# Peptides against a protein of PDB entry 2YKT: the designs that were tried, part 144

Target 1, 231 residues: chain A of PDB entry 2YKT
Amino acid sequence: SRSEEMHRLTENVYKTIMEQFNPSLRNFIAMGKNYEKALAGVTYAAKGYFDALVKMGELASESQGSKELGDVLFQMAEVHRQIQNQLEEMLKSFHNELLTQLEQKVELDSRYLSAALKKYQTEQRSKGDALDKCQAELKKLRKKSQGSKNPQKYSDKELQYIDAISNKQGELENYVSDGYKTALTEERRRFCFLVEKQCAVAKNSAAYHSKGKELLAQKLPLWQQACADPS

## One batch from the design tools (peptide; made by RFdiffusion4, then SolubleMPNN)

Design b2_p17_8_s4 (from b2_p17_8, 8 letters changed)
Fold by OpenDDE base, seed 3:
Structure b2_p17_8_s4 (fold): chain B 231 residues (1-231), chain A 17 residues (1-17)
Amino acid sequence: as target 1 above (231 residues)
Amino acid sequence: SELEALEKELQEIYAKK
């Protein structure tokens, strides 16, 4: 029947979220944690590299003929420090605004969706069983009427069952229809949440890249000319 | 109910911006 088919569709939406979306989201979170760890590793390695650059700058500053190049090397290291600070801010947002929240959500969501599906199934079954019962009673009544010498005796009761069946059928169809819409809304809400959180990350990432670009664009011409200018 | 409690907890997460 139409209601049965729509019921199956509703259940499939919940199952898709629980069995496909949420596991994929868990994997996404795991990959995010790996990405965060790698970026932290880059930060550490970069610190060592630019600390060594500072040491070269110190040597230049102590030299007789390359003192001004010491300042250039120090500036290069300082710009890196500023860029790295911006990266750290981005990583904090990445962790706090996306990973942590998604992790909390996905953990709760399994229990929520299971409970929501169970509630829907219970009510759907209850309405379906009530409808089936009325249909069965009408069939029994018609059988009695057919064997009776006075079929008119059962006419009023037959009409009552017909009305009840019509009402219960409508209620069931409406309930299942609403259930399907609700399930689709739940699915969309989860994708929207992911998109919104990822947008926040993207915004912070853009800020990091912009800051780095600005700092380097400002200083690079100065650094490039440093060796061309004799001291 | 358990469902209502879970809904509330999830709503708190959804409300975070």
Scores: peptide ipSAE 0.255, ipTM 0.856, DockQ to the pose 0.833
Fold by OpenDDE base, seed 5:
Structure b2_p17_8_s4 (fold): chain B 231 residues (1-231), chain A 17 residues (1-17)
Amino acid sequence: as target 1 above (231 residues)
Amino acid sequence: SELEALEKELQEIYAKK
């Protein structure tokens, strides 16, 4: 029946979220933590490289003919420091605004969806059982009427059961239909949440890249000219 | 109910920007 098919579809949506989406989201969070760790590693390695560059700048500053190049090398290291600070801020946001929130959500979501599905199933079954009972009683009544010498005695009761069945059928169909819409909304809400959190990450990433671009664009012409200018 | 409590907790997460 239409109601049975829609009921199956509804249950499948909940099951897909619980068995496919949420486990995949947990994996996504794990991969995010790995990515964060790797970026932290890059930051640490970069510090060593630019600390070594500072040492070269110190040597230039101690020279008689290359003192101004010492300042250039120090500026290069300082720009790097500023870029790395921006990266660290982006990583903090990545951790606190994306990973932590997703982790909290996915932890609660399994319990929520299980309870929501159970509630839906219980109510759906209750309505279905009530409908089945009315249908069974009508069938019994019709059998009794057919064997009676006075069928008119049962006519009013038959009409009452027919009306009850019609009403219960409509109620069941509406309930299942609403249940399906709700389930689809729950699924979409979870994808939208992920998209929105990723948008926040993208915005922070854009800020990091913009800051780096601006700093380098400002200084690079100066650095490129440093060796062309006589001491 | 447990469901209502869970709904509330999830709603707080969804509302957090």
Scores: peptide ipSAE 0.252, ipTM 0.857, DockQ to the pose 0.870
Fold by OpenDDE base, seed 4:
Structure b2_p17_8_s4 (fold): chain B 231 residues (1-231), chain A 17 residues (1-17)
Amino acid sequence: as target 1 above (231 residues)
Amino acid sequence: SELEALEKELQEIYAKK
């Protein structure tokens, strides 16, 4: 029947979220944590590299013929520090605004979806069983009427069952239809949430790249000329 | 109910910008 097909579709949406989307999202979060860790590792490794560059700058500053190049090397390290600060801000946002929120959501969502599906199934079954009962009673009544010497005795009761069946059928169809719409909305909401959180990450990433580009563009011409200038 | 409590908690997450 139409209601049975719609019911199947509704259950399949919930099952798809629970069995496909949420596990994939958990994997996405895990990959995000790995990515965060790698970027933190880059930050640490970069600090060591630029600390070593500062040491080279100190040596230049102590030299008689390369003193001005010491300042250049220090500026390079300082620009790196500023870029790193921007990266740390991006990573903080990545952790707090994406990973943490997705992790909290996916944990709650498993319980929520299970309960929501169970509630839907219980109510759907209740309405279906009530309909089936009325249909069965009507069938019994009709059999009794056919075997009776006075079929007219059952006519009013038959009409009552027909009306009840019609009403219950309509209620079931509406409930299942609304359930399907709700399930699709739940699915879309989860994808939209992911997209919105990724947009926030993208904005922060863009800010990091923009700041780095700006700082380097400002200083790079000066650094490129440093060796051409007389001491 | 437990379901209502879970719905509320999820709604709080969805409301975060």
Scores: peptide ipSAE 0.259, ipTM 0.860, DockQ to the pose 0.842
Fold by OpenDDE base, seed 1:
Structure b2_p17_8_s4 (fold): chain B 231 residues (1-231), chain A 17 residues (1-17)
Amino acid sequence: as target 1 above (231 residues)
Amino acid sequence: SELEALEKELQEIYAKK
C-alpha cells in the first residue's frame, strides 16, 4: 500500500543515517584527527628547519662581507613564523569547530535517532493496528450481514466502520507522510551541518593561504635581489 | 522525555557557529 511503502522509505532514511552516515562521519572524524596530527608534525619539523636557517643567518651576520644576507635569512625565518602562527590558528579551528563538534554530535545522534525512530515506529504501528482492527471488524460485520435475514440491522454499524476506516487511513497516511518529510529533513540537516562546519574550516584555511601569499609576495622580490646588490 | 532532552542537546550543537 501507499502508506506501507512510505513507511518503508521513512525507516530506510533513519537506517541510512544510523548505519551509513554516522559510521562514515566517525571515520571522517578519525581521518581528520590523523590529518591534524600530520599537520602538527609538519609544523614541528618546519620549526627545526627554520631554526637551522636562523643559524645560517647568524653566521652571515657575523661575516664581514655577507652581513646584509643575514637579515634576509632572518626575514625568511620570520615570515615562516608568521605563516606558521596562522596555520596554528587554522588547526585550532579545525579541531574545535569541526572535529570536536562533529564528534559530540555523532555520539549524541546515535541515541537521538534510535529514540526518534522508535517513537515513529511505535506510533505508526499503533495507527496501523487500529486501522487493521476496524477493517477486520467491518469484514466480520459484512459476513454476518450476508447471512442474516435482517441485513438492515447492521447498516448503521457498517457505515460507522467505513467512516472510521476512512479516517484512520487518512490519519495513517498523513502521519507516515509527515514522518518521511521529517526524516528527510533530519538527513539534510546533518549534511548541511557538515557542509557548514567545513565551510568555516575552509574560510580559516583561506586566511592561512592568503597570509602566506601576502607575506611572500611582499618579501620575495627583496630576497631575490639580495645577492645582486652586495653591500 | 529522553528524546526531548536529546533534541535539546543536539540543538545546542547545531546552534554553534
Scores: peptide ipSAE 0.248, ipTM 0.854, DockQ to the pose 0.877

## One batch from the design tools (peptide; made by RFdiffusion4, then SolubleMPNN)

Design b2_p18_3_s1 (from b2_p18_3, 13 letters changed)
Fold by OpenDDE base, seed 2:
Order: sequence, then structure tokens, then C-alpha cells
Structure b2_p18_3_s1 (fold): chain B 231 residues (1-231), chain A 18 residues (1-18)
Amino acid sequence: as target 1 above (231 residues)
Amino acid sequence: SELSKLTKEYEEELKKAE
């Protein structure tokens, strides 16, 4: 029946969220944590590299013929420091605004969805059972009427059951339909939440990249000139 | 925006489940 099909669809939505979406989201979080760790590793390694560059700058500063290049090398290291600071801010955002929040939500969601599905199933069953009961009673009444010497005695009750069945059928259909819409909305909310958190991360990432581009674009011509035109 | 609205609703529903 239409109601049964809609019911199956509703349950399938909840099942998809619980068995596909949420596990995938947990994996996404795990992959994010791995990515964060790798970037932190890059940060640490980069520090060592540019500290070594500073050492080269010190040597240049001690030279008689390359003293000005020492300043250039120091500037390169300083620009790196500034870029690194932006990266750290991005990583902080990535952790706090995306990963942590998603992790918290996905854990809470398991209980929420389970309860929501259970509530829906319980009420759906209750309405279904009530409908079945009325249908059964009507059937019994009709059998009794057929065997009776006075069928007219049961006519009013028959009409009453017919009306009750119609009303309960309509109620069940509406409930299941609303349940399906609710389930779809729940799914959409979760995707929207993910998108929103990703947008926040994207903004911070853009800031990091922009800052790096800006700093390097500003200084690179100067550094190139220093090499080309020794004092 | 629709995005913000749905996100907020989701958060509110989760809070009720806490």
C-alpha cells in the first residue's frame, strides 16, 4: 500500500543516516585528524629548515662581501615565520571549528536518531494496530449481520466502523507522510551542518593562502634585486 | 540563509536530545 511504501522509505532514510552518513562522517573526521597531524609535522620540519636558513644569514652578515645578503636571508626567514603563524591559525580553526564540533555532533546524533526512529516506529505501529483492529471488528460485524435474522440491527454500527476506518487510514497516511518529510529534513540538516563548518575552514584557509601570497609577492622582488646587484 | 537556518535547527534538536 501507499502507506506501507512511505513507511519503508522513512525507515530507509533513518537507516541511511545511521548506517551510511554517520560512519562516513566519522571516517571524515578521522581523515581530518590525520591531515591535521601531517600539517603539524610540516610546520615543525619547516621551522628547522628556516632556522638553518637564519644560520646561513648569520654567515653572510659576517662576510666582507655578502653582508647585505644576510639581511635578505633574515627577511626570508621572517616571512616564513609570518606565513607559519597563519598556518597555525588555520589549523586551530580546522581543529576547533570543524573536527571537534563534528565529532561532538556525530556522537550525540547516534542517540538522537535512534530515539527519533523508535518514536516514529512506535507511533506508526500504534496507528496501524488501531486501524487493523477496526477493520477486524467490521469484518466480525459483517459476519454477524449476515447470519442474523435482523441485519438492519447492525447497520448503524457498520457505518460507524467504516467511518472510523476511513479516519484512521487517513491519519496513518498523514503521519507516515509527515514522518518521511521529517526524516528527509533531518538528513538535509546534517549535510547543511557539514557544509557550514567546511565553509568556516575554507575562509580561514583562504586567509592563510592570501597572507602567504601577499608577503612573498611583496618581498620577492627585493630579494631578487639584492642578488643581482651586490653592494 | 537556508543553510544557517537548517544548521541552527539541527543544533537545537540535538540539544534537546542531550
Scores: peptide ipSAE 0.533, ipTM 0.942, DockQ to the pose 0.868
Fold by OpenDDE base, seed 5:
Structure b2_p18_3_s1 (fold): chain B 231 residues (1-231), chain A 18 residues (1-18)
Amino acid sequence: as target 1 above (231 residues)
Amino acid sequence: SELSKLTKEYEEELKKAE
């Protein structure tokens, strides 16, 4: 029946969230932690590289013919420091605003969804059983009427059961339909939450890239001209 | 935004389940 099919679809939505979405989200969080660690590693490695560049700048500053190039090399290292500071701020936000929040919610969500599904199943079954009972009673009544010398005696009661069945069937269909809409909304909310949190990450990432672009764009022309006209 | 509304509702429902 239509109601049975919709019931199956509803249960499948909840199962998909619990068995596919939530495990995938946990994996996403784990991959995010790995990415954070790798970026921290990049920051550390970059520090070593630019510290070595500073050393080259010191040597230039001590030279007779390349002293001004020492300042250029120091500026390059300083711009890097500022870019790395911005990256660290981005990583802090990435950890606190995305990973931590997702981790907290995914643990609570399993319990919530299990309870929601159970509640739906219990009420759906209750309504279904009540409908089945009325149908069975009508069938029994009709059998009695067919064997009776006075079938008219049962006519009013038959009409009452028919009306009750119609009402209960309508209620069941509406309940299952609403249940399906609710389940789809639950799924959508979870994806929306993920999208919103990822938007925050994107904004922070944009700020990092913008700062780097601005700093480099400001200094690069000066650095490119440093060797053109020796002092 | 629609996203913010849906996420807020989701957060409120989770809080009630605690």
Scores: peptide ipSAE 0.515, ipTM 0.939, DockQ to the pose 0.918
Fold by OpenDDE base, seed 4:
Structure b2_p18_3_s1 (fold): chain B 231 residues (1-231), chain A 18 residues (1-18)
Amino acid sequence: as target 1 above (231 residues)
Amino acid sequence: SELSKLTKEYEEELKKAE
């Protein structure tokens, strides 16, 4: 029946969220944590590299013919430090605003969705059982009427059951229809939440990249000509 | 934005389920 089909669709939406979306989201969080760790590793490794660059700058500063190049090398290291600070801020946001929040919500959501589905199923079954009961009673009544010498005796009761069946059928269909819409809305909200959180990450990333570009664009021309200038 | 509204609604619903 139409109601049965829609019921199956509704259940499938909830199942898809619980069995596909939420596990995938957990994996997404795990991959995010791995990405964060790798970026933190980059930060650490970069520090070592640019500390070594500073050492080269110190040597240049101590030289007779390359003293000014020492300042250039120091500036390069300093600009990198500033860029790295921006990266660290981005990572903090990535952790606190995306990963932590998603982790908390996905855990809560598993329980929430289970309860929501159970509630829907219970009510759907209740309405279905009530309908089935009325249909069964009507069938019994009709059988009695056919075997009776006075079928007219059962006409009023038959009408009552027909009306009850019609009303219960309509109620069931409406309930299942609303249930399906609700389920689809639940799914959409979860995707929207993910999109919004990822947008925040994107904004922070853009800020990081913009700052880096700005700093390098300002200094790079000066550094490029340093060797062309007389000592 | 519509996305922000839906996000807030989602968060409120989750809070109710706590």
Scores: peptide ipSAE 0.032, ipTM 0.684, DockQ to the pose 0.841
Fold by OpenDDE base, seed 1:
Structure b2_p18_3_s1 (fold): chain B 231 residues (1-231), chain A 18 residues (1-18)
Amino acid sequence: as target 1 above (231 residues)
Amino acid sequence: SELSKLTKEYEEELKKAE
């Protein structure tokens, strides 16, 4: 029946969230943590490289003929520091606004969804059973009527059962329909949450890239000319 | 929040599709 098919679809939505979405989200979080760790590693390694560059700048500053190049090397290191500061801000957002919040949500979601599905199933079954009961009673009544010397005795009761069946069928269909909409809303809500958090990360990432571009665009022409200028 | 807005919009769309 239509209601049975819709019921199946509803259960499948919950099943997909619990068995596909949530495990995939856990994996996504794990991959995010790995990515965060790698970026932190890059930051640390870069610090060592640019600290060594500063040392080269110090040597230039102590020289008689290359003193001005020392300032250039220091500027290069300083620009890097500013870029790294922006990266750190992005990483904080990535951790606090995406990973942590997703982890908290997925941890709580299994119990919530199980309860929601159970509630739906219980009520759906209750309505279904009530319908089946009325149908069974009508069938029994019709059998009695066919074997009776006075079939008209049961006519009013038959009409009552027919009406009850129609009403209960409608109620079941409406309930299952609403259940399906609710399930789809639950699924969409989870994807929307992911998208929203990822958008926040994207904004911070854009800020990081913009800051780096601005700083380098400002200084690079100066640095490129430094060796051509007389001391 | 943006999430709540999107959820509400989706719910309304589902109602229209009924």
Scores: peptide ipSAE 0.026, ipTM 0.586, DockQ to the pose 0.097

Design b2_p18_3_s2 (from b2_p18_3, 11 letters changed)
Fold by OpenDDE base, seed 1:
Structure b2_p18_3_s2 (fold): chain B 231 residues (1-231), chain A 18 residues (1-18)
Amino acid sequence: as target 1 above (231 residues)
Amino acid sequence: SSLKKETEELEKKLKEAE
């Protein structure tokens, strides 16, 4: 029946969220944590590299003929420091606004969805059983009427069951239809949340890249001329 | 927080219906 098909669709939406979406989201979070760790590692390694560059700048500053190049090397290291500061801000956002929030939601969601599905199933079954009972009673009544010497005795009761069946059928169909819409809304809400959080990360990432580009574009011409124009 | 509250409420209703 139409209601049975819609019921199956509704259950499948909940199952898809629980069995496909949530496990995939957990994996996404895990991959995000790995990415965060790697970026933190890059920051640490970069610090060592540019600290060593500063040491080269110190040596240049102590030289007789390369003092001005010391300042250039220091500027290069300083620009790096500014870029790294921006990266750290991005990483904080990535952790706090994406990973932590997704982790909190996915942890709670399994119980929520299980309960929601169970509630839907219970009510759907209750309505279905009530309909089936009325249908069975009507069938029994008709059989009794056919065997009776006075079938007209049952006519009013037959009409009552027909009306009851029609009403219960309509109620079941509406309930299942609403259940399906609700399930789809639950699914969409989860994807929308992911998209919104990823948008926040993207904005912060854009700021990081923009700042780096700006700083390097400003200084690079100066650095490129430093050897050609000795002071 | 909202999801947690909703979950708890739903779980309570389920227990009452059993």
Scores: peptide ipSAE 0.014, ipTM 0.541, DockQ to the pose 0.085
Fold by OpenDDE base, seed 4:
Structure b2_p18_3_s2 (fold): chain B 231 residues (1-231), chain A 18 residues (1-18)
Amino acid sequence: as target 1 above (231 residues)
Amino acid sequence: SSLKKETEELEKKLKEAE
């Protein structure tokens, strides 16, 4: 029946969220944590590299003919420090605004969805069973009427069962239809939340890249000319 | 997934029944 098919669709939506979406989201979070860790590692490694660059700048500053290049090397290291600070801010946002929030949500969601599905199934079954009962009673009544010498005696009761069946059928169909819409809304909300959080990350990432570009664009021409201008 | 295919099939049946 239409109601049975719609019921299966509804259950499938919940199952898809629970069995596909949520596990995939957990994996996404795990991969995000790995990415964060790698970026933190880059930060650490970069510090060592630019500290070594500073050392080269110190040596240049101590030279007779390359003193000005010492300042250039120091500026390069300083610009890196500023870019790195911006990266750290981005990473904090990535952790706090995306990973933590998704992790909290996915953990709570498993229990919520299980309960929601169970509630839906219970109510759907209750309505279905009530309908089936009325249908069964109507069949019994019709059999009794066919075996009776006075079938007219059962006509009013037959009409009552027909009306009850019609009403219960309508209620079941509406309930299942609404259940399906609700399930789809639940799914959409989860995707929307992910998209919104990822947008926040994207904005922060853009800020990081912009700041880096600005700083480098400002200084790079100066650095490029440093060797062409003898002291 | 198997669930996706099943859902698509069921949706098709529902549309055909309308």
Scores: peptide ipSAE 0.019, ipTM 0.511, DockQ to the pose 0.028
Fold by OpenDDE base, seed 2:
Order: C-alpha cells, then structure tokens, then sequence
Structure b2_p18_3_s2 (fold): chain B 231 residues (1-231), chain A 18 residues (1-18)
C-alpha cells in the first residue's frame, strides 16, 4: 500500500543517515585530523628551514661584500613567519570550527536518531494496529450480520466501523507522510551543517592564501633584484 | 548501495501509485 511504501521510505532515510552518512562523516573527521597533523608537521619543518635561512642572513650581514643580502634573507624569513601565522590561524579554524563541532554532532547523533526512529516506528505500529483491529471487527460484524435474521440490527455499528476505518487510515497516511518529511529534513540539516562548517574553513583558508600571495607578490621583485643591484 | 537502489525503487512505485 501507499502507506507501507512511505513507511519503508521513512525507515530507509533514517537507516541511510545512521548506516551511511554518520560513518562517512566519522571517516571525514578522521581524514581531517590526519590532514591537520600533516599541516602541523609542515609548520614545524618550515620553522627549522627558515631559521636556517636566518642563519645564512646573519653570515651575509657579517660579510664585507654581501651585507645587503643579509637584509633580503631576513625579509624572506619574516614573510615566511607571517605566512605561517596565517596558516596557524587557518588550522585553528579547521580544528575548532569544523572538526570539533562535527565530532560533537556525530557523537550525539547516534542516540538521537535511534530514539527518533524508534518513536516513529512505535507510533506507526500503534496506528497500524488500531486500524487492523477496526478492520477485523468490521469483518466480524459483517459475518455476524449475514448470519442474522435481523441484519438491520448491525447497520449502525457497521457504519461506525467504516467511519472509524476511514479516519484511522487517513491518520496513518498523514502520520507516515509527516514522518517521511521529518526524516528528509533531518538528513538535509546534517548536510547543511557540514556545508556551513566547511564554508567557514574555506573562508579562513582563503585568507591564508591571500595573505601569502600578497606578501610574496610585494617582496619577490625586490629580492630578485638584490644580486643584480648591489648597494 | 543496495539501500539506495531499494529507496529509488520504492520512490518510483510511490510515484506511480499517486
């Protein structure tokens, strides 16, 4: 029946969230943590590299013929420091605004969805059982009426059961329909939350990339000229 | 997934019943 098909659809939405979406989201979070760790590793390694560059700048500054190149090397290291600061800000956002919040949500969601599905199933079954009971009683009444010498005695009661069945059928259909809409809304809400959090990270990533591009674009021409134009 | 296929089939049947 239409109501049975709609019921199965509703259950499938909940199952999809619980068995596919949430596990995939957990994997996404795990991959994000791995990415964060790798970027933290880059940060540490980069610090060592540019600290070594500063040392080269110090040596240049102590030289008689290359003193101005010391300033260039120091500027290169300073630009790196500024870029690195932007990366660290991005990483904080990535951790706090995406990973942590998604992790909190997915952890709480299993219990919530299980309860929501159970509530829906319980009420759906209750309404279904009530309908089935009325249908069975009507069938029993009709059999009794057919065997009776006075069928008219049961006419009013038959009409009452027919009306009750119609009302209960409509109520069940509406409940299942609303249940399906609710389930789809729950699914959409989860995707929207992911998108919104990813947008926040993307914004901060854009700031990191923009700052790096700006700083390098400003300084690179100066650095490129340094060897050709001794002071 | 098998669940996706089942859902699509059910949606099709539901639409045909309307």
Amino acid sequence: as target 1 above (231 residues)
Amino acid sequence: SSLKKETEELEKKLKEAE
Scores: peptide ipSAE 0.017, ipTM 0.506, DockQ to the pose 0.028
Fold by OpenDDE base, seed 5:
Structure b2_p18_3_s2 (fold): chain B 231 residues (1-231), chain A 18 residues (1-18)
Amino acid sequence: as target 1 above (231 residues)
Amino acid sequence: SSLKKETEELEKKLKEAE
């Protein structure tokens, strides 16, 4: 029946969230944590590299005839420091605004969805059982009437059961329909939350990339000419 | 996934019954 098919659709939405979405989201969070750790490792390694570059700049500043190249090497290290500050702000947002918030939600969601599905199933079954009971009673009444010498005695009760069946069928269909809409809304809410949090991270990432591009574009021409123009 | 295919089939049947 239409009601049974819509019921299966409703259950499938909950199952999809529980068995596909939530595990995939947990994996996404884990991959995000790995990425964050790798970027932190890059940050540490880069610091060592540019600290060593500063040492080369110090030597240039102490040398006869290469003093101006010391300033160039210091500027290269300083630009890196400024780019790194923007990366740290991006990573902070990535951790706090995406990973932590997704993790907090996904840990509680399995219990919530299980309870929501169980509640829906219980009420759906209750309405279905009540309908089946009325249908069974009508069938019994019709059999009894057919075997009776006075069928008119059962006519009023037959009408009452027909009306009750129609009402209960309508109630069941409405309940299952509303259940399906609710389930789809729950699914959409989870995807929307992910999209919104990823947008916040993307804004901070854009700021990091823009700052890096700006700083390098400003300084690179100066650095490129430094060896060709000895003081 | 198997659930996706089942859902799509059920949605098709539901639409045809409307």
Scores: peptide ipSAE 0.020, ipTM 0.510, DockQ to the pose 0.029

